Peptides against a protein of PDB entry 5VVV. Designs and how they scored, part 133

Target 1, 276 residues: chain A of PDB entry 5VVV
Amino acid sequence: FLCGVVEGFYGRPWVMEQRKELFRRLQKWELNTYLYAPKDDYKHRMFWREMYSVEEAEQLMTLISAAREYEIEFIYAISPGLDITFSNPKEVSTLKRKLDQVSQFGCRSFALLFDDIDHNMCAADKEVFSSFAHAQVSITNEIYQYLGEPETFLFCPTEYCGTFCYPNVSQSPYLRTVGEKLLPGIEVLWTGPKVVSKEIPVESIEEVSKIIKRAPVIWDNIHANDYDQKRLFLGPYKGRSTELIPRLKGVLTNPNCEFEANYVAIHTLATWYKSN
Target 2, 276 residues: chain A of PDB entry 5VVV as posed
Amino acid sequence: FLCGVVEGFYGRPWVMEQRKELFRRLQKWELNTYLYAPKDDYKHRMFWREMYSVEEAEQLMTLISAAREYEIEFIYAISPGLDITFSNPKEVSTLKRKLDQVSQFGCRSFALLFDNIDHNMCAADKEVFSSFAHAQVSITNEIYQYLGEPETFLFCPTEYCGTFCYPNVSQSPYLRTVGEKLLPGIEVLWTGPKVVSKEIPVESIEEVSKIIKRAPVIWDNIHANDYDQKRLFLGPYKGRSTELIPRLKGVLTNPNCEFEANYVAIHTLATWYKSN

## One batch from the design tools (peptide; made by RFdiffusion4, then SolubleMPNN)

Design b2_p20_6_s2 (from b2_p20_6, 9 letters changed)
Fold by OpenDDE base, seed 3:
Structure b2_p20_6_s2 (fold): chain B 276 residues (1-276), chain A 20 residues (1-20)
Amino acid sequence: as target 1 above (276 residues)
Amino acid sequence: MTKAQKVLEERLKELEKLRE
């Protein structure tokens, strides 16, 4: 069971010292996972093709080593979906080289994120792939196999919540393709019925699990505030029954952008996880 | 698109369903 934090917000990323402090807190609270997915990190999303510099490499190596020291699984995410051409072998090779570099930093766990992108394929991709889901699954499976089938590999679908499913969760052709064609060792991220789910009913997890043919990992936006600058949710982790735990592969909270505001958010997630 | 835009789009869709 993956339980911890995803740094998955828009806005100023956390500094390395904040991330190390996070790992110390996660260990203290018996949480086990950190997903590196800062949307405004240039080489994560907008410039995903660019290799890390020597200085950036040293920082990432130090961060990954610190996660290991605190027994936290460091998952490196990349979000190529803004401008990748799935049918172009050079794009696939570029993605492979980027993940090879991160592997050399001692990273063993990875994620491919296709959240917050348009449902449009270019003309070249439409000639090769029958749907957007087929294109995403193809590259994800290829990368997963290329990396030697790492123990933890995550996929974030474009339809990552109930409200983004067309026509709905149980009838989504996109999620059906993901469920049928995504390799079984790849985990699927999900935010619940909504982008920011007030509640995640058990029935909603059973519904999505059926179509994706696996238990999801919750990307939980309950404490996210990147979408509303006036929002500071300092309340406990709530609206999730502990009956979800045996039906999930994990829960990763995407908390407030302000690092110091997240004590209650992360601590109450840990309490929730241990209450099972 | 930002997450703010996605949340806004979601809210708009919910409002449209309430008008039907």
Scores: peptide ipSAE 0.302, ipTM 0.823, DockQ to the pose 0.221
Fold by OpenDDE base, seed 4:
Structure b2_p20_6_s2 (fold): chain B 276 residues (1-276), chain A 20 residues (1-20)
Amino acid sequence: as target 1 above (276 residues)
Amino acid sequence: MTKAQKVLEERLKELEKLRE
């Protein structure tokens, strides 16, 4: 069970010292996972093709080493979906090289994120892939296999919540393709019925699990404030029955952008997790 | 796309579904 934090917000990424402090807190609270997915980290998303510099590499190596020191699984995410051409072997090779570099930093767990992108494929991809889901699954499977089928590999669908599913969760051709074609060792991220789910009913998890043919990892936006930076979400982790725990592969909270605002959010997640 | 845009898009999609 993956339980911890996803740094998955828009806005100023956390600094390395904050991330190290996070690992210490996670360990103290018996949480086990950090997903590196800062949307405004340039080489994560906008410039995903760009290799890390020597200085950036040293920082990431240090960060990954710190995660290991605190027994936190460091999952490196990349979000190539803004401008990747899935059918282009050069793009696939570029993605492979980027993840190879991160592997050299000592990272062993990875995620491919296709959240917050248009459903439209370019003309070249339309000639090769039957759907956007097929394109995403193809590259995800290829990368997963290329990396030697790492123990933890996550996929974030473009339809990552109930409201983004067309026509709905259970009938989504996109999620059906993901469920059917995504290799079984790859986990699927899900935010619940909504982008910011006030509640995540058990039935909603059963519904999505059926179509994706696996228990999801919750990307939990309950404490996320990147959509309204005038607000801090300081309340407890709530609206999630502990009955979800046996039905999930994990829960990663995507909390407030303000690092120091997240004590209650993360601590109460830990309490929730331990209450099962 | 910001998360504010996501939330807005979600709301728009919810509204579209209500109009169908």
Scores: peptide ipSAE 0.280, ipTM 0.820, DockQ to the pose 0.333; fails the geometry check
Fold by OpenDDE base, seed 5:
Structure b2_p20_6_s2 (fold): chain B 276 residues (1-276), chain A 20 residues (1-20)
Amino acid sequence: as target 1 above (276 residues)
Amino acid sequence: MTKAQKVLEERLKELEKLRE
């Protein structure tokens, strides 16, 4: 069971010292996972093709080593979906080289994120792939296999919540393709019925699990404030029954952008997780 | 796209469903 934090917000990423402090807190609270997915980290998303410099490599190696020191699984995410051409072998090879570099930093767990992108393929991809889901699954499977089928590999769908499913969760051709064609060793991220789910009913998890043919990992935006930086979400982790735990592969909270605001959010997630 | 845009898109979709 993956339980911890995803740094998955828009806005200023956390600094390395904050991330190390996070790992210490995660260990202390018996949480086990950190997903590196800061949207405004340039080489994560906007410039995903660009290799890390020597200086950036040293920082990431140090961060990954710190995660290991605190027994936290470090998952490196990349978000190529803004401008990747799925059918272009050069794009696939560029993605492979980027993840190879991160593997050399000692990273063993990875994620491909296709959240917050347009549901459109370019003309070249339309000639090759039957749907956007087929294109995403194809590259995800290829990358997963290329990396030697790592123990933890995550996929974030473009339809990552109930409200983004067309026509709905149970009938989504996109999620059906993901469920049928995504390799079984790849985990699927999900935010619940909504982008920011006040509640995540058990029935909603059963519904999505059926179509994706696996238990999801919750990307939990309950404490996310990147959509309204005038607000801080300081309340407890709530609106999730502990009955979800046996029905999930994990829960990763995407909390407030302000690192210092997240004590209650993360601590109460840990309490929730231990209450099962 | 930003998270704010996605939250807005979600809200718009919810409103569209209420009009059907």
Scores: peptide ipSAE 0.300, ipTM 0.829, DockQ to the pose 0.300
Fold by OpenDDE base, seed 1:
Structure b2_p20_6_s2 (fold): chain B 276 residues (1-276), chain A 20 residues (1-20)
Amino acid sequence: as target 1 above (276 residues)
Amino acid sequence: MTKAQKVLEERLKELEKLRE
């Protein structure tokens, strides 16, 4: 069971010292996972093709080593979906080289994120792939196999919540393709019925699990505040029954942008996880 | 406006609607 934090917000990323402090807290609270997915890291999303510099490499190596020291699984995410051509072997090779670099930093767990992108493929991809889901699954499976089938590999679908599913969760051709064609060892991220789910009913997890043919990992936006800089979400982790735990592969909370605001959010997630 | 900026604006609008 993956339980911890995803740094998945828009806005100023956390500094390396904040991330190290997070790892200390995660270990202390018996949480086990950190997903690196900061939207405003240029080399994560906008310039995903760009290799890390020597200085950036040293920082990432130090961060990954710190995660290992605190027994926290460090998952590196990349979001190529803004401008990748899925059918272009050069693009696939560029993605492979980027993940090879991160592997050299000591990273062993990875994520491919296709959240917050247009559902339209380019003309070249439309000639090769029958749907957007087929294109995404093809590259994800290829990367997963290329990396030697790592123990933890995550996929974030474009339809990552109930409100983004067409026509609905149980009838989505996109999610059906993901469920049928995505390799079984790849985990699927999900935010619940909504992008920010006030509640995540058990029945909603059973519904999505059926179509994706696996238990999801929750990307939980309950404490996310990147959409409203005037608000801090300081309340407890709530609206999730402990009956979800045996039906999930994990829960990763995407909390407030302000690192110092997240004590209650993360501590109460840990309490929830241990209450089962 | 870049594609990334448009996507961010769309995401922000959806997040706002989900909090109403």
Scores: peptide ipSAE 0.074, ipTM 0.765, DockQ to the pose 0.113

Design b2_p20_6_s3 (from b2_p20_6, 6 letters changed)
Fold by OpenDDE base, seed 1:
Formats: sequence, structure tokens, C-alpha cells
Structure b2_p20_6_s3 (fold): chain B 276 residues (1-276), chain A 20 residues (1-20)
Amino acid sequence: as target 1 above (276 residues)
Amino acid sequence: MTKAQEVLEKRLEELEKLRE
């Protein structure tokens, strides 16, 4: 069971010292996972093709080593979906080289994110793939196999919540393709009925699990505040029954952008997890 | 759901669209 934090917000990323402090807290609270997915990290999303510099590499190596020291699984995410051509072998090779570099930093767990992108494929991809889901699954499976089928590999669908599913969760051709074609060893991220789900009913998890043919990992935006810079979410982790735990592969909270505001959010997640 | 809850949910849905 993956339990911890995803740094998945828009806005100023956390600094390396904050991330190290996070690892100390995660260990202390018996949480086990950190997902690196800061939207405004240029080489994560907008410039995903760009290799890390020597200085950036040293920082990432140090961060990954710190995660290991605190027994936190470090998952490196990349979001190529803004402008990748799925059918272009050069693009696939570029993605492979980027993940090879991160592997050299000591990273062993990875995520491919296709959230917050247009659902339309380019003309070249339409000639090769029957749907956007087929294109995403193809590259994800190829990368997963190329990396030697790592123990933890995550996929974030474009339809990552109930409100983004067409026509709905149980009848989505996109999610059906993901469920049928995505390799079984790849986990699927999900935010619940909404992007910011006030509640995540058990029945909603059973519904999505059926179509994706696996238990999801919750990307939980309950404490996310990147959509409203005037608000801080300081309340406890709530609206999730502990009956969800046996029905999930994990829970990763995407908390407030302000690192110092997240004590209650993360601590109460830990309490929730241990209460089962 | 209370009327206040419905308004809050609608507002949250609007904010969610701003993340796209």
C-alpha cells in the first residue's frame, strides 16, 4: 500500500530542504511514499525533453538518496502529454533517455502523467492509433518494459476523475482501453468523483476499479490549494472511509502549496491509514 | 444537501475547471 505525499500542484515547487524535511516526517508517521510531480518544474512538464544539468542532477541524486535514507519510496513523474507525438520513435527515444538519466540518479520508481492535456491527438498519431487511450497505453507499456518492469510504475489517465469520464466512469471507452491494454503491473492514479473530491465513496472506487481492472492509487486533492491562492486547507483528512484501504493500492495526498501548512493534512492521513 | 453545500460544490467545480 502506497501512502504519502504527491508534490503535484501548480505554483512554486518545494525546495530540496523542504522535501528532505518531508521525508523525515513521512518516516516518523510511518508513511512510505513521495511522488515527485511539480507542475511548474520545467523539465517535468513544459520542457520534459530537456535533460537535467550537472547541478540539477546533483540535487536530484541527493534528494533520492535522502528518500532512501528515510525509507521513503521516491517516484519520479514526467508529464510529456502537452506536446509529445506518440507515434514518433524519436519522441519515445527522448523519453527513454530522460528516464535513463533519472534511473542513473538512483531512482527505481516512475510515473507517466497524462493529466490536464487536450484529448485530441495530432494527425500523425491518428494514423497510427485508434484512440488517445491506445496511444497513451502503447507508450506507457513500452516505457515500463524498457525500464525492466520496475516494482512501482504509475499511470495518470486523462480521465483521472468521475467528472472527466465520457459518458461516465463505467461506460468510458478511454478507461476501458486503459483497463484492457495497460500492463497489469502498472498502477492507475485517480482523484475520486471530482478533481477535488470532498468525499470518495466506496461504491465509486468499486466502479472505477471494475473498468480499469485494478485497485487505483488515489491522488488526493482534498488539501490542494493551487486553484485558490487565497485559501489554505488546514483541516483534517476526512470524507474517506477506512473501508477504502483494502480497495486501494494507495493514497498520495497533494496538499497545500505552502509546505508549512501541511502538518495537519499529512499527520491526519497517517492516522487514517493506521486506523485500519 | 443544503443550499449552501450546493453553492460550495458548484464553486469547487468552477475552480476545478481553472486547473485545466
Scores: peptide ipSAE 0.037, ipTM 0.674, DockQ to the pose 0.064
Fold by OpenDDE base, seed 5:
Structure b2_p20_6_s3 (fold): chain B 276 residues (1-276), chain A 20 residues (1-20)
Amino acid sequence: as target 1 above (276 residues)
Amino acid sequence: MTKAQEVLEKRLEELEKLRE
């Protein structure tokens, strides 16, 4: 069971010292996972093709080593979906080289994120793939296999919540393709009925699990404030029955952008997780 | 504003629309 934090917000990423402090807190609270997915890290998303410099490499190696020291699984995410051409072998090879570099930093767990992108494929991809889901699954499976089928590999669908499913969760052709064609060793991220789900009913998890043919990992935006920087979400982790735990592969909270605001959010997630 | 800040603001606006 993956339980911890995803740094998945828009806005200023946390600094390395904050991330190290996070790992210490996660260990202390008996949480086990950190997903590196800061939207405004340029080489994560907007410039995903760009290799890390020597200086950036040293920082990431130090961060990954710190995660290991605190027994936190470090998952490196990349979000190529803004401008990748799925059918172009050069794009696939570029993605492989980028993940090879991160593997050399000591990273063993990875994620491909296709959240917050347009549903339209380019003309070249339309000639090769039957749907956007087929294109995403193809590259995800190829990358997963290329990396030697790592123990933890995550996929974030473009339809990552109930409100983004067309026509709905149970009838989504996109999620059906993901469920049928995504290799079984790849985990699927989900935010619940909404992007920010006040509640995540058990029935909603059963519904999505059926179509994706696996238990999801919750990307939980309950404490996310990147959409409203005037608010801090200081309340406890709530609106999630502990009955969800046996029906999930994990829960990763995407909390407030302000690192210091997240004590209650993360601590109460840990209490929730241990209460089962 | 830097180009990076403009992109960030645009993304935040997009996110707000998706989360409302």
Scores: peptide ipSAE 0.033, ipTM 0.705, DockQ to the pose 0.107
Fold by OpenDDE base, seed 2:
Structure b2_p20_6_s3 (fold): chain B 276 residues (1-276), chain A 20 residues (1-20)
Amino acid sequence: as target 1 above (276 residues)
Amino acid sequence: MTKAQEVLEKRLEELEKLRE
């Protein structure tokens, strides 16, 4: 069971010292996972093709080593979906090289994120793939296999919550394709009924699990404030029954952008997790 | 409007509904 934090918000990413402090806190609270997915990290999303510099590499190596020191699984995410051409072998090779570099930093867990992108494929991809889901699954499976089928590999769908599913969760052709064609060793991220879900009912997890043919990992935006930084979400992790735990592969909270605001959010997630 | 902006607006709308 993956339980911890995803740094998945828009806005200023946390600094390395904050991330190290996070790992210490996660260990102390018996959480086990950190997903590196800061939307405004230059080489994570907008410029995903660019290799890390020597200086950036040193920082990431140090960060990954720190995660290991605190027994936190470091999952490196990349979000190529803004401008990748799925059918272009050069794009696939570029993605492979980027993940190879990160593997050299000591990273063993990875995620491909296709959240917050348009559903439209370019003309070249339309000639090769039957749908956007087919394109995403194809590259995801290829990368997963290329990396030697790592123990932890995550996929974030474009339809990552109920309100983004067309026409709905159970009838989504996109999610059906993901469920049927995504390799079984790849985990699927899910955010619940909404982008920010006040509650995640058990029935909603059963519904999505059926179509994706696996238990999801929750990307939980309950404490996310990147959409309104005038608000701080300081309340406890709530609206999630502990009955979800046996029906999930994990829970990763995407909390407030302000690192210091997240004590209650993360601590109460830990309490929730340990209460099962 | 970027997809990111649309998502952020949707997040805001969802939260506003939760406060009602």
Scores: peptide ipSAE 0.076, ipTM 0.756, DockQ to the pose 0.140; fails the geometry check
Fold by OpenDDE base, seed 3:
Structure b2_p20_6_s3 (fold): chain B 276 residues (1-276), chain A 20 residues (1-20)
Amino acid sequence: as target 1 above (276 residues)
Amino acid sequence: MTKAQEVLEKRLEELEKLRE
């Protein structure tokens, strides 16, 4: 069971010292996972093709080593979906090289994120793939196999919540393709019925699990505030029954952008997780 | 400070549009 934090917000990323402090807190609270997915980290999303510099490499190696020291699984995410051409072997090779570099930093766990992108394929991809889901699954499976089938590999679908599913969760052709074609060792991220789910009913998890043919990992935006600058959510982790735990592969909270505001958010997640 | 706030506001507007 993956339980911890995803740094997945828009806005200023946390600094390395904040991330190290996070790992210390996660260990103290018996949480086990950090997903590196800061949307405004240039080489994560907008410039995903660019290799890390020597200085950036040193920082990431130090960060990954710190995660290991605190027994936190460091998952490196990349979001190539803004402008990748799935059918172009050079693009696939570029993605492989980027993940090879991160593997050399000591990273063993990875994620491919296709959240917050347009559903439209380019003309070249439409000639090769029957749907956007087929294109995403193809590259994800290829990368997963190329990396030697790491123990933890995550996929974030474009339809990552109930409100983004067309026509709905149970009848989504996109999610059906993901469920049927995504290799079984790859985990699927999900935010619940909404992007920011006030509640995540057990029935909603059973519904999505059926179509994706696996238990999801919750990307939980309950404490996210990147969408409202006036919001600081200091309340407890709530609206999630502990009956979800046996039906999930994990829960990763995407908390407030302000690092110091997240004590209650992360601590109450830990309490929830231990209440099983 | 003002440019960072404008960029953040613009991004928030874009995010709201993507989430609606």
Scores: peptide ipSAE 0.030, ipTM 0.686, DockQ to the pose 0.114

Design b2_p20_6_s4 (from b2_p20_6, 12 letters changed)
Fold by OpenDDE base, seed 1:
Structure b2_p20_6_s4 (fold): chain B 276 residues (1-276), chain A 20 residues (1-20)
Amino acid sequence: as target 1 above (276 residues)
Amino acid sequence: MTLAEKVLKERFEELEKLRK
């Protein structure tokens, strides 16, 4: 069971010292996972093709080593979906080289994120793939196999919540393709019925699990505040029955952008997890 | 769409503009 934090917000990323402090807190609270997915890290998303510099590499190596020291699984995410051409072997090779670099930093767990992108494929991809889901699954499976089938590999679908599913969760051709064609060792991220789900009913998890043919990992936006910088979400982790735990592969909370505001959010997640 | 979903869509559109 993956339980911890995803740094998945828009806005100023946390500094390396904050991330190291997070690892100490995660260990202390018996949480086990950190997903690196800061939207405004240029080389994560907008400039995903660009290799890390020597200085950036040193920082990431140090961060990954710190995660290992505190027994926190460090998952490196990349979001190539803004402008990748799925059918272009050069693009696939570029993605492979980027993940090879991160592997050299000591990273062993990875994520491919296709959240917050347009559903339209370019003309070249339309000639090769039957749908956007087929294109995403193809590259994800290829990367997963190329990396030697790592123990933890995550996929974030473009339809990552109930409200983004067309026509709905149980009838989505996109999610059906993901469920049928995505290799079984790859985990699927999900935010619940909404982007920010006030509640995540058990029945909603059963519904999505059926179509994706696996238990999801919750990307939980309950404490996310990047959509309203005038608000801090300081309340407890709530609206999730502990009956969800045996029906999930994990829960990763995407909390407030302000690192110091997240004590209650993360601590109460830990309490929730240990209450089972 | 929720307010959050609208804001995410807006952020996506802004990022698309920055890439052009």
Scores: peptide ipSAE 0.078, ipTM 0.701, DockQ to the pose 0.131
Fold by OpenDDE base, seed 2:
Structure b2_p20_6_s4 (fold): chain B 276 residues (1-276), chain A 20 residues (1-20)
Amino acid sequence: as target 1 above (276 residues)
Amino acid sequence: MTLAEKVLKERFEELEKLRK
């Protein structure tokens, strides 16, 4: 069971010292996972093709080593979906090289994220793939296999919550394709009924689990505040029954951008997790 | 309006509901 934090917000990423402090807190609270997915980290998303510099590499190596020291699984995410051409072998090879570099930093867990992108394929991809889901699954499976089928590999769908599913969760052709064609060893991220879900009912998890043919990992935006930095969400982790735990592969909270505001959010997630 | 902006708007609206 993956339980911890995803740094998945827009805005200023956490600094390396904050991330190290996070790992210490996660260990102390008996949480086990950190997903690196800061939207405004340029080489994560906007410039996903760009290799890390020597200086950036040293920082990431140090960060990954720190995660290991605190027994926190470091999952490196990349978000190529803004401008990738799925059918172009050069794009696939570029993605492989980028993840190879991160593997050399000691990273063993990875995620491909296709959240917050347009549903449209370019003309070249439309000639090769029957749908956007087929294109995403194809590259995800290829990358997963190329990396030697790592123990933890996550996929974030474009339809990552109920409100983004067309026509709905249970009837989504996109999610059906993901469920049917995504290799079984790849985990699927899910955010619940909404982008920010006040509640995540058990029935909603059963519904999505059926179509994706696996228990999801929750990307939980309950404490996310990247839409308005003037607002802090300091309340407890709530609206999630502990009955969800046996029905999930994990829960990763995407909390406030302000690192120090997240004590209650993360601590109460840990309490929730241990109360099972 | 980008998809990201729409998502942020949805987040805002949902979080406003959580605060009531």
Scores: peptide ipSAE 0.074, ipTM 0.709, DockQ to the pose 0.125
Fold by OpenDDE base, seed 4:
Structure b2_p20_6_s4 (fold): chain B 276 residues (1-276), chain A 20 residues (1-20)
Amino acid sequence: as target 1 above (276 residues)
Amino acid sequence: MTLAEKVLKERFEELEKLRK
């Protein structure tokens, strides 16, 4: 069971010292996972093709080593979906080389994120793939196999919550393709019925699990505030029955952008997790 | 969509405009 934090918000990323402090807190609270997915890391999303410099590499190596020291699984995410051409072998090879570089930093767990992108394929991709889901699954499976089928590999779908599913969760052709074609060793991220789910009912998890043919990992935006910088979400982790735990592969909270605001959010997640 | 979801979508669209 993956339980911890995803740094997945838009806005100023956390500094390396904050991330190291996070790992210490996660270990202390018996949580086990950190997903590196800061939207404003240019080499994560906007310039995903760009290799890390020597200086950036040193920082990431130090961060990954710190995660290992605190027995926290470090998952490196990349978001190529803004401008990747799925059918272009050069694009696939560029993605492989980028993840090879991160593997050399000591990273062993990875994520491919296709959240917050348009559903449109370019003309070249339309000639090769039957749908957008087929294109995403094809590259994800290829990358997963290329990396030697790592123990933890995550996929974030473009339809990552109930409100983004067309026509709905149980009838989505996109999620059906993901469930049928995504290799079984790849985990699927999900935010619940909504982007920011006030409640995540057990029945909603059973519904999505059926179509994706696996238990999801919750990307939980309950404490996310990047959409409203005038608000801080300081309340406890709530609206999730402990009956969800045996029906999930994990829970990763995407909390407030302000690192110092997240003590209650993360601590109460830990209490929730240990209460089962 | 909640107000929060709309704001997230709007923010995404603004970021996409900055990339052009």
Scores: peptide ipSAE 0.065, ipTM 0.688, DockQ to the pose 0.133
Fold by OpenDDE base, seed 5:
Structure b2_p20_6_s4 (fold): chain B 276 residues (1-276), chain A 20 residues (1-20)
Amino acid sequence: as target 1 above (276 residues)
Amino acid sequence: MTLAEKVLKERFEELEKLRK
């Protein structure tokens, strides 16, 4: 069971010292996972093709080593979906080289994120793939296999919550393709019925699990504030029955952008997790 | 797309589903 934090917000990313402090707190609270997915980290999303510099590599190696020191699984995410051409072998090769570099830093867990992108394929991709889901699954499977089928590999769908599913969760052709064609060893991220789900009913998890043919990992935006930085979400982790735990592969909270605001959010997630 | 834009998109899509 993956339980911990995703740094998945828009806005100023956490600094390396904050991330190391996070790992210490996660270990102390018996949580086990950190997903590196800061939207405004340039080489994660906007400039995903760019290799890390020597200086950036040293920082990431240090960060990954720190995660290992605290027995935290470090998952490196990349979000190529803004401008990748799925059918272009050069693009696939570029993605492979980027993830190879991160593997050399000691990273063993990875994620491909296709959240918050346009649903339209370019003309070249339309000639090769029957749907956007087929394109995403194809590259995801190829990358997963290329990396030697790592123990933890995550996929974030474009339809990552109930409200984004067309026509709905159970009838989504996109999610059906993901469920049928995504390799079984790849986990699927999900935010619940909504982007920011006040509650995540058990029935809603059963519904999505059926179509994706696996238990999801919750990307939980309950404490996310990047959509309204005038607000801080300081309340406890709530609206999630502990009965969800056996029905999930994990829960990763995407908390407030302000690192110091997240004590209650993360601590109460840990309490929730250990209460089962 | 900011999270604000995501939330706006969510609201828009919810409204479209209600109109169908």
Scores: peptide ipSAE 0.273, ipTM 0.830, DockQ to the pose 0.334; fails the geometry check

